# Ledger of designs, part 106: peptides against a protein of PDB entry 6TME

Target 1, 324 residues: chain A of PDB entry 6TME
Amino acid sequence: NRLKRAYIALQAWKKAFYSDPFNTAANWVGPDVCSYKGVFCAPALDDPSVLVVAGIDLNHADIAGYLPPELGLLTDVALFHVNSNRFCGVIPKSLSKLTLMYEFDVSNNRFVGPFPTVALSWPSLKFLDIRYNDFEGKLPPEIFDKDLDAIFLNNNRFESTIPETIGKSTASVVTFAHNKFSGCIPKTIGQMKNLNEIVFIGNNLSGCLPNEIGSLNNVTVFDASSNGFVGSLPSTLSGLANVEQMDFSYNKFTGFVTDNICKLPKLSNFTFSYNFFNGEAQSCVPGSSQEKQFDDTSNCLQNRPNQKSAKECLPVVSRPVDCS
Target 2, 324 residues: chain A of PDB entry 6TME as posed
Amino acid sequence: NRLKRAYIALQAWKKAFYSDPFNTAANWVGPDVCSYKGVFCAPALDDPSVLVVAGIDLNHADIFGYLPPELGLLTDVALFHVNSNRFCGVIPKSLSKLTLMYEFDVSNNRFVGPFPTVALSWPSLKFLDIRYNDFEGKLPPEIFDKDLDAIFLNNNRFESTIPETIGKSTASVVTFAHNKFSGCIPKTIGQMKNLNEIVFIGNNLSGCLPNEIGSLNNVTVFDASSNGFVGSLPSTLSGLANVEQMDFSYNKFTGFVTDNICKLPKLSNFTFSYNFFNGEAQSCVPGSSQEKQFDDTSNCLQNRPNQKSAKECLPVVSRPVDCS

## One batch from the design tools (peptide; made by RFdiffusion4, then SolubleMPNN)

Design b2_p15_2_s1 (from b2_p15_2, 13 letters changed)
Fold by OpenDDE base, seed 2:
Structure b2_p15_2_s1 (fold): chain B 324 residues (1-324), chain A 15 residues (1-15)
Amino acid sequence: as target 1 above (324 residues)
Amino acid sequence: SELEYDEKLYEKSLK
């Protein structure tokens, strides 16, 4: 009996709660699991005459606890939303039995361990949010082989390089921000045809930006701030026909910020502060446009306010990195 | 049995 299995799972989970400040599970008593707060039943896909547990929503419940293995008995769950809690431990491998999983949101918790590879086993997964946790280690390259609409990885402990498989992703939004990713951005990034927003903020990424970034015709937000990028901005960035927000601040970029970048047709905000740029086109100067906002603070620009000293600039500007 | 299935599921979750 599906509801009997669900009862076992939900009672095991209630026992795994250390704290339930809002008494969310107070009514989790008796066999009628469909009446439980945050538990949603629907007709089964294979038999419409049978009710099954199809969704869990415990968002913002401030529950402390862990996910017990018995959650694998919730085989009819397609929606699992438990964000903004204090759940700890690892994601159970028993969740591989939830083959209908469509949306998985465990964001803003205390989960640890490697990337939850069980998420890769779900054939119908469209939404994955694991941000604001303590997940660590390498990102599996297979994540980008999934037909996901969005991939939220930010504010974790992921390290190593970004997989070259990124170019296979069909996601419109991808966040890498506030991790420990290192190495170069893969050249395959230009193959992300559906990409609208990509965020690399606050990693250990380095090297030159790949020219292939200019192939991201649908990107509206590109943020590469707070990394270790070097060299000049690729001339191919003039191809970003839909970019609205662009941030390259807090890097080690050198060279000249060109007119072709600053005149991008939909550009509203372009921040390139805290670099080592030694020149900019007149169209890049803050205040030069009423429609565009620029920040050129703390570069090596002549006749601009708030620039680095000659002592700071000369060692870097005199040794430009060749990205050819 | 359903119980045997549940037990196997539990054992797999520990690996």
Scores: peptide ipSAE 0.034, ipTM 0.675, DockQ to the pose 0.018
Fold by OpenDDE base, seed 3:
Order: sequence, then structure tokens, then C-alpha cells
Structure b2_p15_2_s1 (fold): chain B 324 residues (1-324), chain A 15 residues (1-15)
Amino acid sequence: as target 1 above (324 residues)
Amino acid sequence: SELEYDEKLYEKSLK
């Protein structure tokens, strides 16, 4: 029966633990898997008279070990939350059998290897959190074809370009931060109709910001800090009617920061420090508003404190990148 | 290959 399969899977997993500091699996004994700590049973969707293992929650258990292939026997699991552990190795391909997977959180572990493509096989997946691991290589374009509510990829070893398919994403939150992504932000970004928060912090992204960013009407957080972006800020950023937090710091931007950006109606914090901006509107000056916070530190602005030297500014400001 | 290995172990677990 289904609970017998779950028993086999959970016992195999217990055997795969190298360390269980909180003795989380101490009660993982006997056939009554529904009593196991961190194991949650519910009536099966196809037969309400049958109990099945529907969820795993081992968050913050500090367990060292790996995910054995026998976890593929947990075919009724819809919620898999194992964040803040010390699990290592790869995500087993046998998890393709978990066709009900709805939320998958393996964040803050020691997983390695390429993007876990098994996640793409789950037709009902809505939440994917793989942040704070050592996943590497290219991001599969197909990730953005999934009807995900949130995509957390930050603090990994992903490289190459951001797929053009990003515009197909229905996610409200997407994080790319602290990876090795390179190239330009795709112009298709403006098609992300449900986007509220997007974070690009600390990558190797470059080129001009696409004008299509201004089409992100629902975005409240846009952080592109700590990259290699060049050129002027797109004038279309005036279309970000709901942006509250915006960060372009630690890039190579040039040109003038306009009133149309600094007067955005919902803007609370705008950081554009550590660039090569050579002018700003009065509305962009730190302290000019009680409702808005600005940081213009370490640019090429005249008559502002804490700016770059003329020696640092002139070589860059005299050779502005044309993004037109 | 990884999938094949996982499937073999999965099938063993069903026995």
C-alpha cells in the first residue's frame, strides 16, 4: 500500500542521514509513518478513505545527509520543505514520480550539480526554492514556461545568460542574486505580467537596461545592483507606477538621473550610488523628500559630497555608451 | 544514466 512505500522511502532516508543533531528522526520507527516528526498525512486525492504522506517538513533540522532514490516512493507528496539542513549531493531523478509536487523548498543546503531538471517534470509545481546551494551551470529556459508563483535561485553557482523565456514567467517573485549570470537582461522581461519583485544583485550582468523594464507595472522591488550595467537609465522607467524599492548601485551607469524616475509615485527608496552619473534632478537629491530616500554617493555629480574624483570620472563620462 | 540508476533503486525498493 501507499504507506508501506512511504515507510520504505523514509527508512531509506533515515539511513542516509550522517548527522541528526536534534534527533528529528528519533521517532522514525515502525510502520506508522504518519506519526513521524516532520511527516504529514492527508486523505488521498483519488480516494479520501486512504491516508497518504502528503507533506514533508524538516526545515531547520540541521540534518547532514543526502536524498536517496527511494524518495521516489513518496508519490503522494505535494509539499517538500527541507530548508536549512546540510543535505548534499544531487536531487534524485526518481522524484519525477512525485507528480503532485506543489511546493519544493531545498534552500540553504549543500546540493551540487546542474539545475535539478526533475523540477521541470512536475506539472503542478507552484513554488520552487533552491537558493543557498551550490547548483551550477546554465539555467534551463523551460523554468520560465512553468506556472510558478515564485522562483528563488539566489546564492548558487549558475552561469551563462538569463533565458529569453523569462517573459513567459507568471511568477510574482524571482531572485537571481549572487550567481554568475552574464550578458544582458532580456527585452522580454517587460512581458512578466505578474512580477512584483525581481533581484539581480551580485552577478556579471552587463549592457544597457532594456526599455521594456518600464512595462513592469506591478513591480514593487527592482534591484540590479552589483553588476556591470552601462549607459543611461531608460526613460521608460517612469512607467514603474508601483515601484517602492529600486537599486542600481555598483554599476557603470552614466548620464542624468531624471525627475521622471525620482518622482515615481510609490518610490520609497532609490539607490544609484557607485556609478558614473554626471547629473541628477533636484528631486533625486538625498534629503529633498521626507517620503523618499535617495543615495547618490560615489558618482560624478557636481556640488555633491562623496563623489568620485575627476580622474576617475573623466575617462568614463567622456565616452558614454549609447543605448539607443 | 543518473535517471536509470535512480529508477533501478526505486524498483528495488518496490520489491
Scores: peptide ipSAE 0.023, ipTM 0.623, DockQ to the pose 0.021
Fold by OpenDDE base, seed 1:
Structure b2_p15_2_s1 (fold): chain B 324 residues (1-324), chain A 15 residues (1-15)
Amino acid sequence: as target 1 above (324 residues)
Amino acid sequence: SELEYDEKLYEKSLK
């Protein structure tokens, strides 16, 4: 019965393919769905004597098509990996029936519409990758209430602010890059207890960086480049004991880059170029360390090469933003 | 059947 439902779902999906350049679904014929290319069967969790479709892997198949609602019949699927295809449309709400969903990767497709809220219905979800699509609108705050290990949202059309609930996230990796997020980074960010990597690249984020960033003791990668951040770097960044890669480039930061930041013990790369910094400690100067790489290009620094003109600097530096 | 029931649930969920 369970494999019969899977057969119906997979045949409906095959019919929803507009193009299958590698003939991935060529063997999707007959009742033996476990022999289908990209379909993986395993003993059912509730009955080990029953074989069920437990996983789909169609990564890099370049398939054009859509996800039909009949995919909701794949109720035993825990792994759904369909990245690097040309699937379009929306994620079917019928996927709410896939209650065992553990890893969901639809990245690098042509999906549209709002955030796929069906992903929030999966109680066991640990991995969510929806990057490189055309998802739009607000990010639902509830995404950070999920016990996810990784959240990949980059390269979409998400708008509005980052939810305050971000501090509840248990994810080690979160990417917001290349969306249309605006507003400030929530102060609750410092509560992300498991965070190792966070990427904000290429959004419309603004305001001052919250001091609470310095509480992210496990962060190894912090990239806030290509935004509209203002003010000075928080002095609390000296608390980032494990940061290796840090990028604040292409913002509107001002003030002085301190020794306490540039001497972070595990810092290997610190890019603060294309801002309006008017001073830096000697430890921040490119070439000052053999173990650290710095980029101070295109700031308002004195006695440094490749800086902005006085004409560009004066209007900004003379009007410092107080973040206190 | 169980399948028919599931199909009806899906139709409801799409609205």
Scores: peptide ipSAE 0.025, ipTM 0.553, DockQ to the pose 0.019
Fold by OpenDDE base, seed 4:
Structure b2_p15_2_s1 (fold): chain B 324 residues (1-324), chain A 15 residues (1-15)
Amino acid sequence: as target 1 above (324 residues)
Amino acid sequence: SELEYDEKLYEKSLK
């Protein structure tokens, strides 16, 4: 019965394919769905004597098509990996029936519409990858209430502010890069107790960096490049005891880059180029260390190469934003 | 709603 439902779902999906260049679904014929390429069966959790479709892996199949609502019949699926295809349309709301969903990867497709709120209905979800799509609108605050290990949102069309609920996230990796997020980074960011990597690259974020970033003791990668951040770097960044990669390039930062930041014990690469910094400690100078790489290009630094002109610097440096 | 639409199609697929 459960495999019959899976057969209906998979045949409906095959009919929803516009192009299958690698003939991935060529063997999707007959009732033996467990033999289908990219379909994986396992004993059901509720009855080990029954085989069910537990996983889908169609990664890198270059399939063009859409996800039909009949996929909601795949109620035993815990792993859904369909990255690097050309699937379009929206994520069906019928997927709410997939209550065992553990890993959901639809990255590198052509999905559109708002954030797929059906992902919020999955109680056991640990991995969410929706990057490299055309999802748009606001990010639901509830995404950070989920016990996710990783949240990949980069390369979409998301807009509005980052929810204050970000501090509730238990994720080790979160990517916001290459969206249209605006506003400030929430002060609650410092409460992300398991955070290792966070990427804000290429948004419309603004304001001062919150001091609470310095509470991210486990962060190894912090990239806030290509935004509209202003003011000085928080002195509390000296608390980033495990940061290895730090990028603040292509912003509107001002002030002095301090010794306490550049001497962070695990710091390997610190890029603060394309800002309006008017001073740096000797420890921040590129070439000052063999163990650390720095880039101070295109700031307002005196006696350094490749800096902005006085004409570019003066209007910004003379009107520093007070973040206190 | 989109959910109602998908549910209708889902129910149809069960028949």
Scores: peptide ipSAE 0.035, ipTM 0.689, DockQ to the pose 0.020

Design b2_p15_2_s2 (from b2_p15_2, 12 letters changed)
Fold by OpenDDE base, seed 4:
Order: C-alpha cells, then structure tokens, then sequence
Structure b2_p15_2_s2 (fold): chain B 324 residues (1-324), chain A 15 residues (1-15)
C-alpha cells in the first residue's frame, strides 16, 4: 500500500524533527497521511483510483531536524518544497526512488556536504533550488545535461570551475552567486538558448569575459559583479538585444565602455562601477538618459566624480590585459 | 547593493 509507505516515511521524518515552532507536524498522527499539514495527495498517474502522496510543502515552517532515509518511501512525490527551515545534514541517497520528482526546493536550510547527486537521478526534474545552504565541493558537469527550467545554486560553498557543459542547459534562470567558483566563464555559455537570467555575483571568477556572451539574445539579466574579471568588455555585448539589467561592478575591467553597449535597446540599468575603465561614451554617462540608469563610480575616468586616484589607476591601466 | 540583491534573490525564492 503506497499510503502505508508514506505513513512510515512521514512518521520517521516527524521523529527526525528537533524543533517544530509552529507545531506543523502536530496533526501528523494516524494513517490518514493526506490530512497531514503540508502533505498533498493526488490520484496516482499509473492508477487514478489510487490516492498517493504527490507533494510536500513545509515552506517557512522553521523546522529544525534532518531528512531521514525513510523519505525514499515517498515514491509518488513530484513536488518537494521545504524552503526556509532549519534542516541539517545531507540529502538522503534514498530519494533516488522518487522518480517522479519535478520540483525540488530545499533552499534556505542548513544542508551540508557535496552537491546532492541524487538530483541527477530524477529524469523529470524541472526546478532545482538548493540556494542558501552549506553545499560544498565541485558542481557536477551533468547538472547542465538535465532539462531544467531553473537552477538556483547561490549562497553555498561550491568551489572549482563552472563546467563547460553549461552551454547544454535549457534553463531560463541560473544562479551561481555567493559561492567560491573560480576560473573563467566557459565559452560554451553562448549556447544557452533559453537563458533569461544569469547571476555570477560574489565568486572568484577571473580572466576575460568570453565573446560568446553576446549570443545570449534572450538574456534580460546579466550580473557578473564582485569577481576578478579582467580586460575590456567584449564588443559582442551589442548582441544582448533584450538585456534590461547588466552589472559588471567590482571587477578589474579596463578599456573603454562603448556606445554600442550603453545604447542597447532594452537596457534599463547598467552598473560598471568599481573597475579600472579609462573611458566611456557619452551615452554611458550617468544622467545622460532619462530611461536608463548608469553607475560609473570608482573607475579611472577623466572628468567624472568619485573616481580612483592616479596612484590606484596607473599600475592597472598601464598594463591592460589583451583578451584577443 | 549586495544586501538588496540578497533580498531580491530571497524574495524570488519566496514566490
């Protein structure tokens, strides 16, 4: 009986709670698991006459505890939302039995260990949110071979390079922000045909921006701020026909910010502050447009306010990195 | 700015 297996799993999970401030699991008593708060039942896909546990929603429950292996008995779960709790430990490998997993949100918890490779075993996964945890180590390249719509990785402890397989991703939203990613952005990034939003904020990324970024014609948000990028902005950024928000602040960029970037047709906000740019087009000057916001603060620009000193600029500007 | 972006990323997580 599927509901009997679900009962075993949910009772094991209730025992794994250290704190339940809102008494969310107070009604988790008896065999009627479909009446449990945060447990949703639906007709089984293989037999509409059978009721199964199809979803879990414990968002914002502030529950402290861990995920026990018995959760692998929830084999009919397609939606697993446990956002904004205090769950700790690792994601159980037994969740590989949840072959219907469609949305997996464990964000804003205290999970640790390597990337939860069990997520790679789910053939129908579309939404992966693991942000605001303590996941560490390398991102597996295979994550971008998945037909995901959204990938949230931000605010973790991921290290190493971004996989070259990123170009295979069909995701519209990908976040890398606030990790320890290093190396260059892969040139394969330009192959992300469905990409709308990508965020690299606050990593150890370096090198030149790849010219292939200009192929991201559907991107509305591109944020590469708070990294170690060098060289000039690629001239191919003129291809970002739908970009609305663009941030390159807090890097080591040099050279000239061109009209073809600042005149992008959908651009509403362009921040390039805290770099070593030594020139900008008149269209890039803050206040030059009523429709566009620009920030050129703390560069090496002449005749602009709030720029770096000559002492700070000269060592960097005199040794431009050639990205050609 | 980083705090505002963290809040926006959190708000997008809450929807």
Amino acid sequence: as target 1 above (324 residues)
Amino acid sequence: KEEEEDEELKEKALK
Scores: peptide ipSAE 0.019, ipTM 0.593, DockQ to the pose 0.234
Fold by OpenDDE base, seed 2:
Structure b2_p15_2_s2 (fold): chain B 324 residues (1-324), chain A 15 residues (1-15)
Amino acid sequence: as target 1 above (324 residues)
Amino acid sequence: KEEEEDEELKEKALK
């Protein structure tokens, strides 16, 4: 019986709770699992006369505990939302049996270990949120071979380079922010056809920005702030016809910020503060437009307020990195 | 009988 398997799984999970401050699992008693708080039943896809557990929603329950292997018995679950809890340990490999998984949200927890490779085994997965955890190590290249609408990786402990497979992603939103990613942004980034928002904030990324960023015609948000990027901004950034928010602050960029970037047609906010830029076009000057906000603070600009000293600028500006 | 079925299901879940 499918509901009997679900009962075994849910009772094993209740036993894996260390703390349930809101008594969310208080009614998790008896065989009627469809009455359990945060458990949702629906007709099975293969037999509409059979009722199955199709979804879990325990969002914002502040539950402390772990995910036991018995959760692999929830074979009909397509929606698994357990964000904003205190679940710890690893994602069980037994979840590979949840072949209908469509949305998986384990964000805002205390999960540890490597990337949960079990997520790559789900053929129908569209939404993956693992942000605000303690996941570590390398990002598997195969994540970008998945037909995901959104990929939330921010606020973890991921290391190494961004995979070159990023160009295969069909996701509209990808977040890398607040990890330990290093190396260059792959040139394949320009192949991301459906990308609207990409965030690299607060990593150890370095090198020159690839010219291929200018091929991201649908991007509305591009944030590369708080990294180690060097060289000039690519002239191809003039191709970002839909960018609204752009942030290059807190890097080591040099050279001249051009009119072609600051005059982008949908640009609302452009932050390039805390770099080593030695010139800007008049269209880039803060207060030059009513429709656009600019921040040029802490660069090597002449006749601008709040700039770096000549002593700080000269060693960097006199040795520009060639990105050619 | 039901307990044995539940143990077999647990063993299948752990594999």
Scores: peptide ipSAE 0.024, ipTM 0.583, DockQ to the pose 0.016
Fold by OpenDDE base, seed 5:
Structure b2_p15_2_s2 (fold): chain B 324 residues (1-324), chain A 15 residues (1-15)
Amino acid sequence: as target 1 above (324 residues)
Amino acid sequence: KEEEEDEELKEKALK
């Protein structure tokens, strides 16, 4: 019965392929779905005597097509990996029937529409990768109420503020990069207990950085580059005891880059170029350390190479944003 | 730069 449902689903999917350059679905013939390329069977969790389709891996298949609603018949699928294809359209709501979904990777496709809210229906989801698509609109705040290990949202068309629920996330990795996110980083960010890597690159984020960033003790990567952030760097950034990679480049930051930031114990790369910083500690100067790389290019620093002109600096530096 | 950042983000996986 379960394999018959899987057969119906997989045959419907094969019919939804517009192009299969590597003939990945060439062997998708007959009732033996467990022999299908990219289809993986395992004993059912509820009945070990029953073989079910537990995983799909079509990564890097360059398949053009869409996801038909019949995929909702794959009720035993826990792993769904279809990255690096040319699938288009929307994620079917019928996938809500895949209650065992653990890893969902649809990255590097041509999916469109709003955030796939069907992902919120999966109680056991740990890995969500929807990056490199054309998803648009608001990020639902409920995504951060889920016990996810990784959330990849980068390279989409999301247009919203970052939800305040971000502080509830247990994810070690969260990417927002290359979207249209706007507003401030929520102060609740400091509550992300398991966060190792967070990336905000290339959004429309603005305002002051929240002081609560300094509470992210486990962060190894913090990238806020290519945004509209203003004000000084929070003094609480001295609390980032494990940060290795830090990027604040291509913003509108002002003030002084402190010794306490540049002397962070695990800091390997700190980029603060293309801002309006008007001073830096000697420990922040590029070449001051053999163990650390700094980039102070295109700021308002005195006696440093490749700085902005006084004409460019004066209007901004003379009107610092108070973040207090 | 953006392309390098994109490649880094593409290769980023949970270890």
Scores: peptide ipSAE 0.037, ipTM 0.600, DockQ to the pose 0.293
Fold by OpenDDE base, seed 1:
Formats: sequence, structure tokens, C-alpha cells
Structure b2_p15_2_s2 (fold): chain B 324 residues (1-324), chain A 15 residues (1-15)
Amino acid sequence: as target 1 above (324 residues)
Amino acid sequence: KEEEEDEELKEKALK
């Protein structure tokens, strides 16, 4: 019986709770698992006469505990939302049996270990949120071969380079922010056909920005702030016809910020502060537009307020990185 | 009996 398996799984999970401050699992008693708080039943896809556990929602329950391997018995679960808890340990490999997994949100927990490769086993996965955890090591390249709509990786301990497979992603939103990613942004980034939002904030990324970023015609948010990027901004950024929010602040960029970037038709906010830019077009000057906000603070600009000293600028500006 | 069946189901489901 599918509900009997679900009962076993849910009772094992209740036993794996160290703390349930809101008594979320207080009604997790008896065989009627469909009455359990945060457990949602639906007709099975293969037999509409059979009721199955199709979803879990324990968001914001502040539950401390771990995910026991018995959760692999929840084979009909398509929605697994357990964000904003204190779950620790690793994601069980037994979750590979949840072949209907569509949305997996374990964000804002205390999960550790490598990337949960079990997520790669789910054929129908569309939403992956693992942000605000302690996941570490390399991002598996295969994550971008998945037909995901959203990939949230931010606020973890991921290391290594961004996989070149990123260009294969069909995701509209991808976050890398606040990890330990290093190296260059892959040139394949321009192949991301459905990309609307990409965030690289607060990593160890370096090198020149690839020209192929300018091929991201549907991007509305592009944030590469708080990294080690060098060289000039690619002239191809003039191709970002739908970009609204763009942030390059807290890098080591040099050169001239052009009219073609600052006059982007949908641009509402462009932050390029805390770099080594030595010139900007008049259209990039803060206050030059009523419709656009710019921040040019702490660059090497002449006749602008709040710029770096000549002593700070000269060593960097005199040694421009050629990105050609 | 039910506990033994549940353990067997666990073992079969976890393999």
C-alpha cells in the first residue's frame, strides 16, 4: 500500500526530529497520513482511484533534525518543500526513488557534504533550491544538462570553476552568489536560451568577462559584483536589450564605460562602483537620467566625486588587462 | 507482524 509506505517514511522522519518548536508533527499520529500537517495527498498519476502523498510542505517550521533514508518510501512525492528549517546532515541517496520529483526546496537549512547528486537522478525536476546551506566541493557539470526552470545555489561552500555546460541550461534563473567559485565565466554562457536572471555575487571569479554575455537577449538581471574580474566591459553588452538590473561593482575592471551600455533601453539600475574605470560616457553619470540609476563611486574617474586616489589608481590603470 | 512487514518493506524499498 502506497499510504502505508508513506506512513513508515513519515514516522521515521518524525523520529529524526530533534526539535519541533511549532509542534508541526504533533498530529503525525496514525495511518491517515493525508491528515498530517504539511502532508498533501492527491490521486496517483497512474491510478486516479488511489490516494498518494504527492507533496510535503514544512516551510518555516524551524524543525531541527535530519532526513532519514526511509524518506525514499515517499515514491509519489512531486513537491518537497522544507525550507527554513534546521535539518542537518546529507540528502539521502534513497530519494532517488522519488522519480516524480518536480520541485525540490531544501533551502535555508544546515545540510552539508557535496552537491546532492540524487537531484540529477530525477527526470522531471524543474525547480532546485539548495541555497543557504553548507554544501561544498565541485558543482557537477550535469546539473546544467537538466531541463530546470530555476537553479538556486547561492550561499553555500561550492568551489571550483563554473562548468562549461552552463550554456546548455534552459533555466530562467540561476544563482551562484556567495560561494567560492573561481576562474572565468565560461564563454558558453551566451547559449543560455531562456536566461532571465543570473547572479554571481561574492565569489572568487576572475579574468575577463566573455563577449558572449551580450548574446543574453532575455536577461533582466545580471549581477557579477564582488568578484575579481579584470579588463574592460565587453562592447557586446550593448546587446542586453532587456537588462533592467546590472551590477559590476567591487571588481577590478578598467577602461571606459560606454554610451552603448548606459543607454540600454530597459536599464533601470547600473552599478559599476568600486572598480578602476578611468572614464565614463555622459549617459553613465549618476543623475544624467531620471529613469536610470547609476553608481560610479570609487573608480578612477576624472572630475567625479568619491573616486580612488591617484596612488591607488595608477598601478592598475597603467597596466590594463587586454581581453582581446 | 506489522513491524516485521514494515521492516521488510523498508529493506525492499531501501535496496
Scores: peptide ipSAE 0.025, ipTM 0.595, DockQ to the pose 0.017; fails the geometry check

